# Peptides against a protein of PDB entry 2AUS: the designs that were tried, part 7

Target 1, 323 residues: chain A of PDB entry 2AUS
Amino acid sequence: ADIKREVIVKDDKAETNPKWGFPPDKRPIELHIQYGVINLDKPPGPTSHEVVAWIKRILNLEKAGHGGTLDPKVSGVLPVALERATRVVQALLPAGKEYVALMHLHGDVPEDKIRAVMKEFEGEIIQRPPLRSAVKRRLRTRKVYYIEILEIDGRDVLFRVGVEAGTYIRSLIHHIGLALGVGAHMAELRRTRSGPFKEDETLVTLHDLVDYYHFWKEDGIEEYIRKAIQPMEKAVEHLPKIWIKDSAVAAVAHGANLTVPGIVKLNAGIKKGDLVAIMTLKDELVALGKAMMSTQEMIERSKGIAVDVEKVFMPRDWYPKLW

## One batch from the design tools (peptide; made by RFdiffusion4, then SolubleMPNN)

Design b2_p21_1_s3
Fold by OpenDDE base, seed 3:
Structure b2_p21_1_s3 (fold): chain B 323 residues (1-323), chain A 21 residues (1-21)
Amino acid sequence: as target 1 above (323 residues)
Amino acid sequence: MEEERRRRFRELLARAEAREA
């Protein structure tokens, strides 16, 4: 998620009209909510779906969706996209995740051996999805980006782990336990990161949302609810971006594919088939789509479909039709 | 048993956070 992508400028003379659109920092509170994502601290106990239903009830919303299921017993970072932003969660599904896990060992193991063996699990691992997963039970590789041991207290090992999307921490802990020769199980798990969403000042509880909604509706105080909701653009920070001309925005907002002439600037390293975010020059999310060209092809070509637009977010009226 | 595990997790996490600070 933290890989800075180079920005290649294709049209250095492209300007944007300040009167068009609604940049993330200039949305009225109602519009901010309509295009919002909550960085929720999911409590242990409820399902991710139950928590989304509660948020909808608390905030009087018609639609919401979450950025990747947490098991009932798992707490922590659950991005919840609201209303018009609901489908932005598709950008978060492939994003890297971080967890803090409590592993309980079934026997005594010297600390040095625990540290050495856990270090060997950094890199590529082979996993089979658990029986309870909706994912087909085929063996697959997953990357463990890092393992950081935070505490060892007898048979309890607290560790931070950064992983590729769809890595099963329960399975990782089981394999670590086998490698240690004593066996182990996952005692507790908290998600501390989901792509651009992490444990920070934007993390809010269900209780916070109740209070903040009350302060807005009863007292007219928007500050708290505004702070508790991130703009939908936050949910695409980790994606490769393509910035487009003002003249191309309305067409894309109507569901037209992005053509090469509409591109002002783009990230390096886009490959054909990548999920990309189409942005205005004011960093507003227009749409998500599939790259039909590489970055290099989008630079070199004068015409053609650059992005197959899969999901539009921007309203059709924010930018004028210039065709 | 479940509450005790949750307590233990919170205690260990708080110790780790206090060392990183």
Scores: peptide ipSAE 0.283, ipTM 0.861, DockQ to the pose 0.894
Fold by OpenDDE base, seed 5:
Formats: sequence, C-alpha cells, structure tokens
Structure b2_p21_1_s3 (fold): chain B 323 residues (1-323), chain A 21 residues (1-21)
Amino acid sequence: as target 1 above (323 residues)
Amino acid sequence: MEEERRRRFRELLARAEAREA
C-alpha cells in the first residue's frame, strides 16, 4: 500500500473550480458519513457480518460493507464502508494484508532452525483454500511479502507477516510446521493492515463508535464521530489514480467511460486491465474502473477510451454538465 | 484455555512492541 506512484502531468494549466464538489476534508458531517469508511478494530468473537450489522445499528445506517472477512476469532483491522461508499470495499478485497500471528509448534525446535525455515516461506507459496471458504478449492500461488519473527518463546512463535490478498495464515503456519518436522497450528491471529488501513490513530472500537455517536446526537459534538470515519478516498489510496478535468467529472459521474482528453494527470505504471481510481483535481473519488490503456498509451494518444467505468461513487450533481 | 492463549498473545505482542519502540 505504501508504493509511492510517480505522477505524470498531461495538462499543467488545468484548474478546478473551488465551488464544485465536496473535497474529502470539507464534507458536512452527514455527507461525510454517507461517503465514509471506518477503520474498525474488530473484536475476537463475532463474525465480520455481525460487526457490520452492529455498526449499522449504532450509526443508524441503511447500508454498509466490509473490506475483507476476518474469521470470528481474528481481531484487528476491518475496514467498514458506509452507505454510498459501501461498494468501495471492492478496492480493498485485492489489497495486501498484514497480520501478527502466534504459531504454536507441536514439538521442540531450535530457534536457528525456526528462523531459517520461516525465512524460506518468504516469496511464492502454493495454497489450497480451506473447505469452509466461498472460494473454489483450487491450488493457487500466493505471495508472502515478508515474515518478521517478533518473539520465540519455547514452542510459541510470534511473527508479523505481509501477504497477498486471500493468503491463508492458518495454512501457512500448517506448512511451516510440516517443514519444521514437528507440526504447528495457529493459536492467535490479528490483522494489523488491510491495504491503506492500518493500526494507527484512525483505528476505532465498537465502543468508541457508540460513545462518539452519542456525543454527536445528544451533546451536539461532531468532532469524535468525524475523526472516527475516514473519507471513502482513503479506501482507494493504494490504487493507481487518474485525475480528470472538471469538464469530464459530470460525464463520468453519469457512467460515461473516461476518454483520454479528460485526463489532467495520472500515476505511472498503469497497465491495461488494472483497477484504477478516477479522481477530481480536489482528490474526490468519482469512480472505479478498468484501465483500457497503459499510462504510456494515455500520454501518447489524443483520443480513445482510457477507463471503462465500472462503479460510480460521486453524485451526478456535484459538478455541472459541461457538454 | 482460550482466554489464557489470548492473554499470552497480548503479553507477547506487548513485549514485541516494547522492543520495537
């Protein structure tokens, strides 16, 4: 998620009207909630769906969705997208994840051997999805980006692990245990990161949300609930971005595909088929779509469909129709 | 057993965080 993408400017003279739209930091509280994402500290015990249902009740919401299931026993970072932002979770599903795991070994193993074997699990691994997953049980490759051993205490190994989306830490620990020759199981798991969402000052509990909603509704203090909810634009920070002219915003907000003339600036390294975020010059999320061109093609071409718009988020009336 | 494992996990995590700080 921390990949700084180079920004290539196509039109250095493009300006934006400050009267149009609602920048992420300047939304009225009701509008902020309608386009919000909570960085929830999911407690151990409930399902991710139960937690989403509780948030909907606490905040009096009609719709919400989560940015990737945590098992009942797993705690930590669960992004919950609210109301009009609900579908932004599709940007978070493919995002990398970080966990802290407690592995329990079924036998005694020297620490040097534990460290050596766990280091060999960095890189590409072959996994089979568990029987209980909604995913077809096909063997698949997954990336382990890093393994950091935090503590070894006899048969207990605490480690941080960065993984590709849909890597099963339980299966990883099982395979590590097999490679160690003694077997192992996952004793505890916490998710510390889901794409741009991490353990930071934005992480809130269900109890925090109850209190913060009360402060707003009963005491008229909106500050806490405002800080507890991130703008939906946070949920796309890890995606490659394309920034568009004010004159193109309303068309895209109506579901029109983005054409090359509408592009002001874009990230380097966009490939055909990539999921991209279409942004205003005020960093407002207009839509998600599929890149139909590379960054290079979007620079070199004067015309054509740059992005196939799959999901609009911006209301149709935030920017005027300029066509 | 489950509470003891959760306690141990929190204790190990707190010790690890204190070493990274």
Scores: peptide ipSAE 0.231, ipTM 0.839, DockQ to the pose 0.851
Fold by OpenDDE base, seed 4:
Structure b2_p21_1_s3 (fold): chain B 323 residues (1-323), chain A 21 residues (1-21)
Amino acid sequence: as target 1 above (323 residues)
Amino acid sequence: MEEERRRRFRELLARAEAREA
């Protein structure tokens, strides 16, 4: 997720009007909530859907959605997108994930062999989705980006693992156990990262949200609830970005496709078919869309549809209609 | 059994964090 993307400037003279829009750091608290994402520490026990329903009740919200299911017994990082930001979870579903897992071995294995075999599971693995998965049960490849063994204590192996979205850690541990020759199972699992959301100062509990909402509503103190909610733009930090002219913002906010003349700057390495974030020059999320051109085509061409706009987030009135 | 596993997980995690510090 932390891949710094190069920024290519197409129009170095493009300016933005400071009176238009609401930059992520300048939203009134109600608007901040409407365009917010909570980095929730999901407790073990409840489903991800139950937790989303609790957040909706705590914060008096009509809509919310989560950035990728955690099983009931799994704790940790669950991004919960609020109200008008609810659809931003689409950006988080394909994002890389990190977990800390406890693997329990069904027999004794020398530590050197554990370390050697687990290292072989870095890279491409073949998985079959579990029966309980909404995903078609076809064999598929998944990337294991890294495995870091944190602790080995007899038959218990604590490790950190970075994986492609929809990698099943339970299945990974099962295959590691088979490769070790003794078998293994997943004893515990915590998600420590979901794309740009990680265990940091932005991680909050359900209890924190109750308290922070109370401080705002009863005591008039907004600072805590403001801090507990990230701007929706956080949820797209890992995506390739295209920054557009002020004159193009209202059209995209009305659902028009982004054309090449509207582009001010863009990330390198965009491919046709990639999910991209369309941003203002103030780093406000306008929309998510599908790239219809590569970065190179967007640079070289003077016209054409650059992005097929799929999901608009920005209100239609934040920028003037200039067409 | 579930509480013991959770305890064990927390103990191992705390040991790992103490080595990284």
Scores: peptide ipSAE 0.184, ipTM 0.824, DockQ to the pose 0.869
Fold by OpenDDE base, seed 2:
Structure b2_p21_1_s3 (fold): chain B 323 residues (1-323), chain A 21 residues (1-21)
Amino acid sequence: as target 1 above (323 residues)
Amino acid sequence: MEEERRRRFRELLARAEAREA
């Protein structure tokens, strides 16, 4: 998620009209909620679906969705996209995850051996999805980006782990235990990161949301609920971006594909088939789509479909139709 | 047993956080 993508400018003279759109920081509170994502600290106990239902009830919402299931017993970072932003969770499903896990060993193992063996699990691992998952139980490769041992206390090993989406930490711990020769199980798990969402000042509880909604509705204080809800644009920070001309925004908002002439600037390293975020020059999310060209092709070509628009977020009326 | 594991997790996490600070 921390990959700073280079920005290539195609049109350095492109300006944006300040009267058009609603930049993430300038949305009225009701509109901010309609295009919001909560960085929720999911408590242990409830399902991710139950937590989403509670948020809908607390905030009086028609729609919401989560950016990747946490098991009932697992706590921590659960992005919950609200109302018109609900479908932005599509951007979060493939995003990397970080966890803090407590592994309990079934025998005594020297600390040096624990450290050595756990380091061998960095990189590509073979996993079989658990029976309880909706995923077909085929063997699949997954990336473990890093393993950081935080604490070793007897048979208890606390560690941080960065993983590719859909890596099963329970399965990882089981395989580590086998490699150690004593066996192991996952005692506790907390998710500390889901793509751009992490444990930071934006992390809020269900209780915080109750209180903050009350302060807004009863006391007229919107500041707390405004801070508790991130703009939907946060949920696409990890994606490659393409910034478009004001004249192209309304067309894309109507579901038209993005053509090369509409591009003002773009991230380096876009490949054909990548999920990309189409942005205004005010960093408003217009749509998600599939890149039909590489970054290089989008620079070199004067014409053609750059992005196949799959999901529009921006209302059709935020920018004028200029075609 | 589950409460004891949660306590142990919180204790070890607090120790780790105190070393990173």
Scores: peptide ipSAE 0.375, ipTM 0.906, DockQ to the pose 0.892

Design b2_p21_4_s3
Fold by OpenDDE base, seed 2:
Structure b2_p21_4_s3 (fold): chain B 323 residues (1-323), chain A 21 residues (1-21)
Amino acid sequence: as target 1 above (323 residues)
Amino acid sequence: SRAEDLAWGRAAAAAARAAAA
């Protein structure tokens, strides 16, 4: 998520009409909720599905979805996409995750040996899915991006870990304990990051959401509930982006594939097959799609399908039909 | 079994070391 992507401008003369669309920062509160994502602090105890059901009840919503399951006992960052934004969670499922974990060792190990062995688990690791997982128990590789030891107190090791999506921290801790020769188990786990969502001022509890909804409905104060809900565009910040002409927006909003002439600017390093976000010049999410060309091909070619549009988010009427 | 889990932990650690080298 922290990769700064270069922006290549293809059409430097492209302007946008300020009367068209609804920029993320200018949506009426009802529309903001319809296209919202909550950075929820999931409590320990409930399932991620139960928490989504509670949010739907609290906010009087018909539909919501989460950006990647947390186990019942695991707390922390759970992105919950609302209403018309519900399917934006597909962008968050493949995103990297960060956790803070407490590992308990089953024997005494010198601190220098703990540090040395844990450093060996950075990079590609082999994992087995846990027995309770619906995923077939096949061997798979996963990336551990970093391990940062925060504290060592005798047999208790507190550490931060950045991992590829679908890495099992419980299995990682088990393997570390085996490599140390004494065994270990996961005592505590908190998720501190899910792609662009982290522990920051946007993190809210279920209690906060109850209070903020009441302040809006009973007192007419929308400020708190507005701040508690992020625009759906936050959920695609980590994806490569393609920005399109106003004249192309309505066609893509109708489910047409993006063609090369519609591109104004794009991120560097897009590969064929990548998941990309199609944006307006006002940074509104139009659609998610699969890149059919690289960044280089999208620059060099004058025609062709640039993106196979898989999921439209923008309503068909926000921009006029200009084709 | 504990022996299978130990073999897996060692194989995972060896693969991690080989990927870091």
Scores: peptide ipSAE 0.008, ipTM 0.451, DockQ to the pose 0.024
Fold by OpenDDE base, seed 3:
Structure b2_p21_4_s3 (fold): chain B 323 residues (1-323), chain A 21 residues (1-21)
Amino acid sequence: as target 1 above (323 residues)
Amino acid sequence: SRAEDLAWGRAAAAAARAAAA
C-alpha cells in the first residue's frame, strides 16, 4: 500500500476537457454516494455483513460491500463500498492490513525475552488457516511487515502489527506463545488499517452515519455526509495506475480492453498479471483490469492490449465516444 | 418512508452501540 510508484509520462501533449467526467471533488452529493466508500469504524459484536446491511438501511442503498471481513469481536477499519462502487472492494482484498492486538501469555516471561522472540516473527512466517476459514487448511507463507510492542504489563502484551493480506493474527499470537514456551491467546483485536484506509479524520461510526444522513435529508446540510463518504478512487490509491486519453475513456467504459495508444502516463513497476487501476487525466477511476504487459513493454510498444479490463466503474456517458 | 428508514437506522445504530458496550 505504501509503495511510492514513479510516474512515467508516455504522451506529454495529452490534454483533458474540463467539461467531461466528474472528478472525485466535483460530484454532486447523490453521485458522490453512488461512487463512495465509507471508512467505517466497525463496532465489536456484529458481523461485517450485518454492519453492511445496517449501512444500506441507514443510507437507503440497494447495494454495498466490505473491503475484508472483520470477525464479530473485532473492531476498527472496515471499508464499505456503496452502490456503483461496491465492486471496488476487490482492490482492497490483497492490500496490507494493520492491527493493534492484545496478547495474553499463559505464564510469566521476562520482558527482554518477549521483545526478542516477537522480533523473530518479523518477515516471512508459516501459518495454517483456522478451521472456521473458508480457505483450505494448507500451510502457507505470509509476510509480517513489522511488529511494534506498545506496552507490556505482566502477561499482557499490547502490540501493533503490519501484515500481508490473509495473515491470521490469532495464529501469529498462538505461534509467539509457543516460541515463548508458555503459550498465548488473542484477548483483543482492532484493525487500524486496510490498505489506504486508516484511523484518521475519515473514520466514522454507524451513529455518525445516522446523524449525517438526517442532517442531509431533513435539514438540507450535505457537508457532513459528503465528508463521511470517500470517493471510490480512495480504494485504489495503493494500486499501480495507468492514465488514459480522453478519447480512450468511453471505449474502456463500454468494456473494451485498453490498448497501448490510449496510455498517457503510467506507474513504474507494473508486471504482467498485476491488478491495475485505469484512470482519467482527472484522476477518475474508469476500470480495474489485469496488466497484459509490463510498464516497460507499455512504453516501448506502439500497439497491443495493455490491460484486460475486468471491471468497469465509470458510466458510459461521462465521456463522449471519440471513435 | 424516509422517516421509517431513519427510525430503523437509529435503532440499528443503537443496537450496534449496545453490542459494543
Scores: peptide ipSAE 0.000, ipTM 0.270, DockQ to the pose 0.031
Fold by OpenDDE base, seed 1:
Structure b2_p21_4_s3 (fold): chain B 323 residues (1-323), chain A 21 residues (1-21)
Amino acid sequence: as target 1 above (323 residues)
Amino acid sequence: SRAEDLAWGRAAAAAARAAAA
């Protein structure tokens, strides 16, 4: 997620009309909410679905969706996309995750052995989904990007772990316990990151949302609720981006595929089949789509379909029809 | 258990400290 992607400029003379669209920083509060994502600190106890239902009640919303299930006992970072932004959660499903986990060992193991064995679990691991998972129970490979041991207290091991989407930390801990020869179980789990969403100043509780909504509705103070809700564009920060001409925005907002002439600038390293974010020159999310060309092909070609547009977010009227 | 709540508090606090670093 923190990979700074190079930006290749294809049209250095392309300008944008400041009167068109609604940049993330210029949205009225009602519009900001309609295109919002909450970085929720999910409490332990409730399901992710119950928490989404509570947010909908607190904020008087018709629609919301979460950026990847946390089990009832798991706390921490749960991105919740609101209203017109609800579908942006699909961008977060493939995103890397970070957790802090407490592993309890079923026997005594020297600290040096714990450290050595846990380091061997960095990289590719074979997992089988838990019985309670909706995922078909077959063996699959997942990446563990890093394991950082934070604390060892006898049989309790607190560690940070960065993982590929859909890695089961419970299964990882079980395998570590087997490798240590004593067995282990997951005592606790907190998610500290989901793609671009992390534990930072944007992390809010359900209690915060109640208070902030009250301050807005009863006291006319919108500042708190505005800060508690991130623009939907935050949910696509980790994706490769393609920035398009003002003249192409309305067509894409109507569901037309992005053609090569519409591209102003793009990230390096786009491959055919990648999920990409189509952006305006004001960094507004127009749509998500599948790249039909590589970055190199999008530079070299004068025509053709660059992106198959799968999900439009921008309203059709924010930019004029120029066709 | 109280030990689970204390360990949870530690994990959350350790996560928060580690996010602030």
Scores: peptide ipSAE 0.010, ipTM 0.488, DockQ to the pose 0.062
Fold by OpenDDE base, seed 5:
Structure b2_p21_4_s3 (fold): chain B 323 residues (1-323), chain A 21 residues (1-21)
Amino acid sequence: as target 1 above (323 residues)
Amino acid sequence: SRAEDLAWGRAAAAAARAAAA
């Protein structure tokens, strides 16, 4: 999520009509909910699916989906995409994650050795998915971006860890314990980040959602429920983006592929095959798609399919047909 | 368990401390 991407401008004179679309910060409350993502503080105990089902009941929703499973005993940041935004979880599933973990060692180990060995686990690690995972149990590599030891209290090691999506912290702790020679287990785990979602003022509980929905429906106060729900565009902040002309928006919203002439600006470093977000000049998410060209090809070419559009989010009527 | 709640208190408090830092 923290990858700063340069923005390359292809058309510096492109303007947007302020009357078209619904910018993320200017949606009526009902529309905001329809295109929303909750940064949920998942409690320990329930499954991620149970929590999604509860949110659907609390907010009277037909559809919702989560941005990456937390185990029942694991708490913290669970992005829950709502209604028309439900499919935006596709952008969040592959996103990097941060955790705070408590590792309990099965023997005494000097702190210097703990620190030295844990530092060796930064980088590429080999993991096998646990038996309970629906993922095929093949050995795979995963990146550990960083390990930060927060506290060592005898046999208890509290640490922050940034990891590639689908890294199993329980397996990491098991391997650290083996490397220390005493063994270890995961005592506790909290997810503190899932891509662009972190522990901040946007983090809300299930109780908060109950109260905030009540304040809206019974007291007419929409402010709390509005703040509790992030725009779906938050869920794509970590993706490379392509911003398009107003004249291209309706075509993409109808499921047409993005062609090179529709591009106003784009992030540097897009490769063929990358998942990209197609945005309006008002930072509205139109669609997710697969890049069919690199950034360089999208700059140099005058024509061709830039993005194969896979998932449309924007309604077809927010922008006029200009073709 | 009370041990899980106490341990949760430490990890949550540490996560909160680490988020405030």
Scores: peptide ipSAE 0.028, ipTM 0.612, DockQ to the pose 0.063

